# Peptides against a protein of PDB entry 4GMN, part 294

Target 1, 375 residues: chain A of PDB entry 4GMN
Amino acid sequence: RYANITLLALVTLASIGTDFQETLVKGNQGSRESPISAADEEWNGFDDADGDAMDVDQKSSSGEDQEEDYEEIDVKEDDEDDDDDSITSEMQADMERVVGADGTDDGDLEDLPTLRELIQTAVPQLIRLSNLPIDSDESLTIQSHALSALNNISWTISCLEFANGENANIHNAWYPTAKKIWRKTILPILEADSADLKLATQVTSLAWAVARVLHGETPTDGNPHRKFISLYHSSKQQAGGNSNSIEEPEDPFQGLGVKCIGVVGSLAHDPAPIEVNREVGVFLVTLLRQSNNVPPAEIVEALNQLFDIYGDEELACDKEVFWKDGFLKHLEEFLPKMRTLTKGIDKRTQPELRTRADEALLNLGRFVQYKKKHA

## One batch from the design tools (peptide; made by RFdiffusion4, then SolubleMPNN)

Design b2_p28_3_s3 (from b2_p28_3, 18 letters changed)
Fold by OpenDDE base, seed 5:
Structure b2_p28_3_s3 (fold): chain B 375 residues (1-375), chain A 28 residues (1-28)
Amino acid sequence: as target 1 above (375 residues)
Amino acid sequence: SSPIKIDERLIEEGKKVNQQSRQLAEEA
């Protein structure tokens, strides 16, 4: 009886975390008069004020565009508007305020009472439930649902802009809680060294959400980056052997390998210790060198992480790792391989993977050119 | 005020991650 009520509460909290994300989407779409074209998501480098914008004169080589008549597969999203009535009018109003509020430096969530209660009251209980002694199948189920709820809340919060002091009140409220999730939930589960790939996927997903906000300020105690690198390698060894591999998720970006790359990439950002940055950077560059045996989605994620980590030339990691360890040469040598890899992805069967690979290829070309100019 | 730059890409990724996390919890 109490367990069923606890499970229902955990499912409800996981739903609320998802519904907040949907409300953020709706709020952001309502504020944009025009959809940002996917072309505007291109990494342009750091705009130093004196940088002559590379007028890449796109000489339109008139390649005869064979209009392949892409039959718009009218994927009727059956909007099963399962009106998950879980979103209270107060939660909607809080999320609308989160989307519209200029970040006041006041770490006070007075204007966001539902988000405050979620962070201050609900999350601490979820952390407790995720740390219960595993002595029964019921305790495992409770842990899994607690991890799911923590994941959904943490991912939703990680979709907020925190750069340049945006949402500083939310950041300041979340930051100590995110560190608590890391120290109390993520690290103990990673240290338990369970052969459970499902639990590893859940904790790695949560770790990525937390690390996307904390970046290089993520607690470095016990070298968590090495644990995630080890988990990456272990996951590859297990997938090759037993037919009871957890069915690789249909979405190649939801794989444990991608999540491990996302976590370690996020952990390597400034102000991470230079040795943490180096170990992660070497891991990512090694994936590119071994790209023939690496899933394309993991290559895309590894490239994006490399761009984000080493985009700023003013950071200590640029001089002490990127240039010192000769990463530019590896990126240049990878550029023709990336072109081949990207062209090998079928646009009809894997449209998202192809689009993300085309973007990563474009950004790789730009990044290599940028770094060559700033050498 | 410029709309808070919610990265729409991060949101779509986050939806998929949240959905996967729910499925993984339901199978437990």
Scores: peptide ipSAE 0.333, ipTM 0.875, DockQ to the pose 0.666
Fold by OpenDDE base, seed 4:
Structure b2_p28_3_s3 (fold): chain B 375 residues (1-375), chain A 28 residues (1-28)
Amino acid sequence: as target 1 above (375 residues)
Amino acid sequence: SSPIKIDERLIEEGKKVNQQSRQLAEEA
C-alpha cells in the first residue's frame, strides 16, 4: 500500500517536472507577445475519473484491542547544519554581486511558486527516497522513480539560461540543491559499484543534468570524473560480451556513453582543478584518436565538450592543458576522420545524428582555425 | 517577473532525456 502511494507520488512528481518544462516553453514562447505570469496558470487538478467505488462490504468483525506499543523511534533530527564551508568567501562575494545587481532577495522564488515547491519541498523528499537502502525490488523501484523525478526536474532546470546572470534567482535557489543531489544521491550510487546498467544510466543522466548547471563547481570529492570514465569503459566492455544487450537506445544521444562524456565534460569546466580538467581532456582526445571504435554520437558529444572546455583562451586550462598537452594537433589530425565519419551517416535514417555531426564538423574546423591563430 | 530565458536547443534534448528516464523507471 505505502509503496503504491509512494510510486504514484513519484510518477506524479516526474510528470510535474515534465509539465513544468512544457509550461516554461509556453511561457518563453508567449513572452514575445505578453509576459504571461506563470503564477496565473491555475493547476487544473486531475479530473476525478469516475473510479467505481467497489462496495467494500463492512464486515463488522469485533477483533480484540491489541495495544501494539508503537515505540516512538525518536528520529533525532541531527540538524547537522552542514555549514558547507565550501562556499569560499569569493563565491559568496560573487553570489552577493549577482544578487545585488537586480535587487531581488537571496534566492527567494516568490514569483515562481511551482519551481520553489519543486526545489524546496519535492527535491529533498526525492533525495531521501533515492538514498533508501536497497533491500527489495520495491526499494529498487522507488529509487528508480526517485531518480527519474530528480532527473526530470534537474534536466528542466538545466535547460534554463544561467549565463551572464540570467535567471540568477533560480540559479541561486537551485545551486545548493544541485550540490545536495550530487553529494547525497549521485555519489552514493556511484560508490555502490552496481553492475546495473539501468541504474548507471539513470544516475549518469541525473549527474549530467546537475553538472550542466554546476560545471567545474561540482564537488570533486572522490574524483567522480574517474568513476564516470570507468563507467564509460565498463559499459563498452559489457555491450561487447553479453547478449543481454540493454537495447541500445533508439536515439544515439541517449546512450550511456554519451551521458558519461556529457558528465565528465561538464565537470572539467573552469573552475575545476587542472588535474581533473587534464584527465577529462585526455579522455576526450583519446576518444577522437580511437574514433574508429567510438559511436558517432559520442564523438559529437566529445567534440562539443572539448569546444566548451577549451573555447576560452583566458582560462588556466587553455595554457596548462590544451596547449601543454598538445590537444590542437590531435584535433587537427581528427578533422579528416570527422569528415569521413560525418559523410558516412545516412541523412535519411539518422537525420539528427547527421545534423549534429555536420555542426560538430563545422565547429571543429572553426575551432582548429581559431586555436591556430591564437597559438 | 522577467520571463525565464530558456535555451531552446537544450529543451528538446531535455524532453528526450526526461522521456527516457520515465521509461527506464517504468521498466524497473
Scores: peptide ipSAE 0.346, ipTM 0.886, DockQ to the pose 0.850
Fold by OpenDDE base, seed 2:
Structure b2_p28_3_s3 (fold): chain B 375 residues (1-375), chain A 28 residues (1-28)
Amino acid sequence: as target 1 above (375 residues)
Amino acid sequence: SSPIKIDERLIEEGKKVNQQSRQLAEEA
């Protein structure tokens, strides 16, 4: 009885985390008349103010337009009117207040009561539930649902812009809670060294969400980056051996390998200890060197993490790791391999993977060129 | 207060991760 009520509450909290994300999306869309095209988020480096606009003379290679008559597969959108009236009037009111309120930068969630209750009331209970002694299948199920709810809340919050002091009130409210999730939920599960790949996937997903906000300020106690690198390698060994393949997620970017890369990349951002940064950077560059045996989605994620970690030349990791360990040479040597890899992805069967690989290839070219100018 | 700035790209990733997390929990 208590477990069923607890499970229902956990499922409800996981749903509320999703509904909050959707409310945030709707509120953001109402404020932006023009969709920023996904093409404009190319990594341009740091804007050096002396931007000599190299006229890239696009020589129009007149490739013959073979009009492949793409038959419009009339995908009947079954309008399942999911009356997802689940957006509580409170969440909508919170969003309207955030759009309408004057810019008092006070780190108080006074204007965001729903988010405040999620962070201050719900999350501390979820942390407690995720830390229950595992003594029964019921306790495992409770832990799994608690991790799911924590994941959904944490991912939703990690989708907020926090750069340049944006959403500072939310960041300041979340930050101590995120550290608590890390110390109380993530680290104990990682220390238990469970062979359970489902649990490992859940905790790694949560760890990524938390690390996307905490970055290099993520607690380094117990060298969690090494645990995630170890988990990456262990997951590859298990997938190769046991025919009890946990069905690799149909989405290549939802794989445990990608999640491990995302976590360790995030952990390596400034102000991470230089040795943590180095160990992660070497891991990521090693994936590129071994790219023939690495899934394309993991290569894409590893590249993006390398760009984010080493994009800023003012950071200590640029001099002490990137240049000192010769990462530019490895990236430059990888560029032709990335072109081959990207071209090998079928646009018809894996359109998302192809698009993200094409973007990562463009960014790799730009990044290599940038780093060569600043050498 | 400035509208909550959200990265829409990160949201789509977040939705997929959240969906997967729910599925993994339901299978437990």
Scores: peptide ipSAE 0.346, ipTM 0.886, DockQ to the pose 0.816; fails the geometry check
Fold by OpenDDE base, seed 3:
Structure b2_p28_3_s3 (fold): chain B 375 residues (1-375), chain A 28 residues (1-28)
Amino acid sequence: as target 1 above (375 residues)
Amino acid sequence: SSPIKIDERLIEEGKKVNQQSRQLAEEA
């Protein structure tokens, strides 16, 4: 009886985290007059001032368009007006304020009461529930739902812009709570060294959400980057042996390997200790060197993380790690392999993976050119 | 008020992650 009420409350909190994300989307779309195609989010970390456009002669091979008459399957949009009544008018008003706030007010969450209650009241309870002694299947279920709710809240907050002091009030309120999630929920579960790949996936997903906001300010206690690198390798060994592989998620980007890369990449950003940065950078570059045995989605994520970590030449990690450990050579040697890998992805069966691989290939070419110019 | 540039890709990724997290919790 109490279990069912607790589970319902946890499911409700996980739903609130999703509805909050949807409200952020609606608020952002209302402010954009034109959908910027997701393809035009070029990595702008380097000024393309010198337009030596390599003329890629697109030889237009005019293949004859066979108009195959695809019968319009009249998919009745059942307008299930699921008025998801879960978005309170107060939550919507909070999201409209978040989207409209010029990032000048380091103010307390006084003007964001729903977000304040989520961070200050709900999250500390979820942290407590995730730390209960596991003594029954019921306690495992409670932990799993608490991790799900923490994940959904943390991912939603990680979709907010915090660069250039934007949303500084939310960042400042979330930052101590994110560190508490890390120290009280993530680290204890990672230290338990469970062979449970489901629990490992849940905690790694949460860790990625938290690390996407904390970056190099993530607590270094117990060398968490090494634990996630170890988990990456252990997950690859288990998938090869037991037929009880948790079905790899249909989405290649939802795999435990991608999540491990996302976590350790985020942990390696400035102001991370140079040794943490080096160990992560070497891990990521090693994945590129061993790319024949690495899923394409993990290669895409590893490339994006390398661009984000080493895109700024003013950072200590550029000189002390990137140049010192010869990463440019490895990236340049990987370019032809990335072209082959990307071309091997079928656009019809894996359109998202192909698009993200084409983007990562483009950015790799630009990044290598940038680093050669700034050597 | 400059519109908060929410990365639309991060949002769609976040929705998928949140859905997966719910499924993993329901299977517990």
Scores: peptide ipSAE 0.331, ipTM 0.876, DockQ to the pose 0.658

Design b2_p28_3_s4 (from b2_p28_3, 17 letters changed)
Fold by OpenDDE base, seed 5:
Formats: sequence, C-alpha cells, structure tokens
Structure b2_p28_3_s4 (fold): chain B 375 residues (1-375), chain A 28 residues (1-28)
Amino acid sequence: as target 1 above (375 residues)
Amino acid sequence: SKPIKIDEEAIKEGKLVNQQSAELAKEA
C-alpha cells in the first residue's frame, strides 16, 4: 500500500518533468527566429563576442612599501603522528554547510511556482529516495523510479539556455541542487561498484543531465571522470561475453557508451582541472583511433564533445592539451575514416544516426580547417 | 514574465525516461 503510493508519486514526478519540457517547447515556439541556414557559415569558433569590457576603473591605490620584517619562526619539527582525520571532518562540515545552505532564495522563482516546487520540494525527496539502503526489490524499484524522476527533471532543466546570463534565476536555483544530486545521489551509486548495468545506465544518464549544466564546475572529488571511463570499458567487456542481450536500446544514442562519453565530455569543459581535461581528451581521441570497433553513435558523441571542449582557442585547455598532445593530427587522420563510417550508415534503417553522423563529419572538416588556420 | 529561452537542439538530444504507466498497472 505505502509502496504503491510512493511509486505512483515517483511516476507522477517523472511525468511532470516531461510535461514541463513539452510546455517549455510550446512556449518557445512563439519566439522562433527563423533558423539561420547555418549550412554555409564558416566555423568562426566560439566567438564569445559579447565581452562587454567592464571598464575596471583603474583606481591607482598607492600601496606604501611596508617592509615587513621576516621573523624566522623556528618551527620545531614535533613528529606528532597526528592522524590527519581532522581535515576530513572540517571539509565534511564545510560540505555539510554548503549542502545545508539552502540559499534557495525563494524570491528568484516567484514567477515559476511549479519549477520552484520541483527544485525545492520534490528533488530533495527524490535524492533521499535514490540514496536509501537497498535491502529489498521494493527499495531497488523505489531507487530506479527516483533516478528516473531526477533524470527527467535534470534533463529538462539542462535544455534551458544559460549562456550570457539567460535564465539566471533558474540557473542560480538549480546550481546548488545539481551539486547536491551529484554528491548525494551520483557519487554514492558510483562508489557502490554495482554490477547492475541498468542502475549504471540510469545514474550515468542523470550524471550527464547534471554535468550539462555544471560542466567543469562539477565536483571533482574521487575523480568521477575516471569512474565513467572505467564504466565505459567495463560495459564493452560485458557486451562481448554473454549473449544475454541486454536489449541494446533501439536508439543508438541511448546506449551506456554514449552516455559515458557525454558525461566525461561535459566534465572536461572549462574550468575543469587541466589534468581532468587531458585524461578525457586522450580517452575521446583514443576512441577515434580505435573507431573500427566503436559504435557509430559513440563516435558522433565523442566528436561533438571534442568540438565543444576545444572549440575556444582562448581556453587554457587549447594550448595545454589540444596543441601539446597533438590532437589536430589525430582528427585530421580520422577524417577519411569518418567519411567511410558515415557512408556505411543506411539512411533508410538509421535516419537519425545518419543525419547526426553527416553533421559530425561536416563539423569535423570545419573544425580541422579552423584549427589549421589558428595554428 | 520573459519567455523561458530553451535550447531546441538540447531537447532533441534529451534522454528522458518515458515511464509508461502501463508497467505499474501490470504489477498491481
């Protein structure tokens, strides 16, 4: 009885997430500027042209040269083996303060009461339900439905424009909640190292939705990019062995491999640590080098992620990773392989995959030309 | 209120779970 009410509530929340997306789409159809035929536009990079030069008024503070006298503090090396459990407690308390700072200023979403209730009331309950101990098939079902509801809400929010301060009120309300989903739902499930590929697919789908908003500001604790790379490789090993077809999703873009690529790609965006960016970039480029054994949808996703990560030449990752690690050579060498791959996709049986592959091939050609011009 | 601006390409890529109410109706 209580289980059925909880499940019905979770299904209702998942449906509200989809209905909200449909409502947003219908609302935005009135503001359709004619799609500029982007066919013939040269890839100009991500010209963030709206660098509104904040005139930082050069207030010439004449700092007086105070010669601070360096007193040699004789730091005695007292070899006290103090178990460094203290830093973990203060960091944990600061993490609890950041999780307990419900800095959801209720005012920012006054005009959006349904979205406010989803973020402030529903999501915290879904996080709790997704992080319950798994002691029964009922608790596993509750977790799965909670993850599905979180996925639909998070994906719908990730479809909002946040560039150039657009929807800043929604971004500000979502951002702390997205970090809470990451820390309290995604990380604990990834650490549990479950052999359940269904659960892994659900958490990876949710992780992608969250990482599409947080990008390189996604918490790096425990190196989650390495866990998703490991999950990618593990999923490939399992698919090759047991002919118990995990029903490969009829949609090639719903596969766990695509979702893993989407997550790690999103995690590698600026301001991600350069080493995280490098490990992800090397992983993605390695997929292109090994493309003969990689599903076409994963190649399409890996290309799109590489374009998004390395499209801006002003970012530290362009100089420190893209150019230093010689990624342009690998992309150029991949062009003829991508042409062959794309031509091998039947437009009649896989029209979406073919369209996305044709687009990725065009973008790869443009991207290689752009990077050669800016070398 | 300003219309909420959306990314239409992001929506096409969306990984929504269609929980068909029909599966819950079979286990009840």
Scores: peptide ipSAE 0.228, ipTM 0.768, DockQ to the pose 0.424
Fold by OpenDDE base, seed 3:
Structure b2_p28_3_s4 (fold): chain B 375 residues (1-375), chain A 28 residues (1-28)
Amino acid sequence: as target 1 above (375 residues)
Amino acid sequence: SKPIKIDEEAIKEGKLVNQQSAELAKEA
């Protein structure tokens, strides 16, 4: 009885994170007028002011109108209105206020009482549950569900824009809690050195969500970047030996390898220590050099992380790592390999992976040209 | 309140865990 109530509450908290994200998506879709065809904008770098620098102008090639007769599959909407009472009317009203176009400048968390309660009351309890002594299969299940709830909340918050002082109220409320998740949930699980790849995937997913907000301000205690690099290598060694495939996630971007790259990339951003940045940068560039044995999704993620870390020429890591360690040469030598890799992805079977690889290839070309102009 | 600016690419890349309530109902 008590176990089932705790599990239900943890599932509800995980669902709250998803429904909050869906509400944010719906609110943002209402504000977009037609995408301006900025096709001919020169790559001006990764200045914080020009947030559009990474936008890949997909020139719509006018492919011929093949009228494929989509047969109307009459999907009977079985309107099972399962009123999943998981979201309170107060929480829905808070989510609507978050996305609502009301032009008042100083939105604080006083106007978002349920989001405040989620961050200040629910998340600290989830942190506590994730740190309970593991003494039973029930305690493992509770930990897994607590990590899932923390993951969904942290990912959803990481989808908010925080650049240029946007959403500073939410950032300021989340920031101390994100550091607490890192120090109290993520680090203890990483130190336990568990051979459980499922748990490792959950904690790494959560770590990425947290690090996407904290970036180089993520606590460097115990060199967590080295642990995620070690976990990356360990995961590759285990996949080669036992044909007990942990079901590789159908989505290539949900793999533990991609998540490890995302975490360490995020940890290497300014103001990270230059030695942390260097170790991560060398790891990422080494993946590109070894690309014949690396999944395409991990190459895409490693490229995006390299662009984000080294896009600003004013940062100390540009001079002390990027130029000093000769990263430009490795990126130039990788460009023809990336073209071959991207062309090898079937658009019919892996459309998302192909799109993201085409984008990363375009950005690699632009980034190499930018760095050559600014050399 | 100001409309919350969202990173749309971040949403597409989101690593959410789908909690289907249906697994809890099968062990009862």
Scores: peptide ipSAE 0.229, ipTM 0.767, DockQ to the pose 0.398
Fold by OpenDDE base, seed 4:
Structure b2_p28_3_s4 (fold): chain B 375 residues (1-375), chain A 28 residues (1-28)
Amino acid sequence: as target 1 above (375 residues)
Amino acid sequence: SKPIKIDEEAIKEGKLVNQQSAELAKEA
């Protein structure tokens, strides 16, 4: 009974995350045509109707006062109040980014009550549920549903425009929560080194959604990029050996390999450490070099990540990694292979994969031409 | 309220999990 209520609540939260995305899409489309009057459809919460207060008869069993004389163990509280008030220069920079010039507390979601409740009330509970000790199939089911809800919320938020200070209020409210999801949900599950590919896929999907907002500001503790690279390689070894392939998702872009690439690509964006960027960049370029054995969807994702990471020539990673490690040569040598790969995709059977491959091929040609002019 | 600007390309890449509400309804 309690398990079913918890599962229903988790399914409901995951559905609210999807419905919120649909509402955002409809709202954004409507804003281009007619000003839909924001009718104050107050989301009338749960109607309080059926208050069948089960009178739990508190049977007052007067248990006798056994005064057990607990000996005062004088634990000296050494109150070393090391108030290390060292606001790290990072915390101060985070605060200065949050304090937009107009002195509006951009962390306030007063105008966005649903999103506020998702971030402030639902997500902290989902983090707790995802980080419970796994001691039963029930606890594993709860974790899986909590991860699904966190995934849908995090993906929906990652689909908001945050460039050029757009949605700064949402960004600022989400950012600390995203870091908390990373530290309290993603890292502990990655450290548990579970052979469960389903759990690994859920965590990797969530990690990608979170890393799409945090980028290179994602906590680097424990080198998570290496864990996702290792997971990528491990997933390829398992798929090759067991003829009971866990049904490859019908959508080639839902595969664990694509998700691993998306995570590590996002982690390598500025201001990621140059060493992290290099390891990821070398991984991605190595996939292109080995493209004969790499699924087309993973090649598309690896290309998109390479364009996003190395698209800006002002970034330190352009000079210290892209040019220094000779990535342009590998991209240029890959361009004929990408043309062959893309042409090999049937538009009738795989229209999305073909479209995304045609786009990635076009962008690769443009990117190579761009980098050759800036050499 | 200002319209929340969305990334339409990001939405196409979205990795939402379809919650099959149907399994929970059979055990109730």
Scores: peptide ipSAE 0.231, ipTM 0.768, DockQ to the pose 0.395
Fold by OpenDDE base, seed 2:
Structure b2_p28_3_s4 (fold): chain B 375 residues (1-375), chain A 28 residues (1-28)
Amino acid sequence: as target 1 above (375 residues)
Amino acid sequence: SKPIKIDEEAIKEGKLVNQQSAELAKEA
């Protein structure tokens, strides 16, 4: 009885996390008049700096690239009008207040009561439930559902823009809670060194969501980057040995390997200690060097993390790690391998993986050119 | 209040867990 009510509450909290993300997406779509054509943005680095537009003379090489007639696949929108009124009137009112009010940015969650209650009331209970002693199947189920709810909330919050002081009120409210999730939920589970790959995947997904907001300010207690690198290697050894591989997620980007890369990448961002950055950077570059034995999705994630970590030339990690450890040479040597890898992905069977690989290949070319100009 | 800006790329990368109520009904 108590367990079933607790489980229902945990599922409801996980659903509220998804519904909140959907509400945020709908609220932002209503404010954008025109899709910014991402095609014409000159790649000026990965720095948020208002740097001078370099006039790259587009020498029109008239390559007669054949118009592949993209047959418009008329995807019938099955209008399943599941008007599931799951969005609480309070969540709608929070979004309407956020989108509609030209009001002063007082750094409080007063205008966001639902988000405030989620962070201040729900998350502390989820942290408690995720920390229960595992002594029964019921306690394991409660932990799993608490981790799922924390994951959805943390991912949704990690999808907010926080760069350049955007959403600073939400960031400031979340930041101490994110640190609490890390110290109270993530670290204890990681330190237990469980052979449970399901639990490891859940905690790593949560760790990534939390680390995407905390970055290099993530608590360094117990060298968590080394634990996730170890987990990455251990997961590869287990997948190769036991025929009872946990069903590899149908989505290649949901794999434990990708999640481990995402966590350690996020942990290596400024202001991470240079030695943490170096260990992560060497790990990521080593994946590229060993790419013949690495899933394409992990290569894509490792590239994106390398771009995000080493995009800014003003950061200490650029001089002390990127240039000092010769990462540019490894990235340049990887370009032809990435082209071959990307071309080897079937657009029909793996369209998302192909798109993200094409983007990562494009960005790798741009990044290598950028770093060569700034050498 | 200013509109909550979202990172649309971050949303596409989102690792949400779809907890359908149906899993609870199998363990009950």
Scores: peptide ipSAE 0.230, ipTM 0.769, DockQ to the pose 0.448

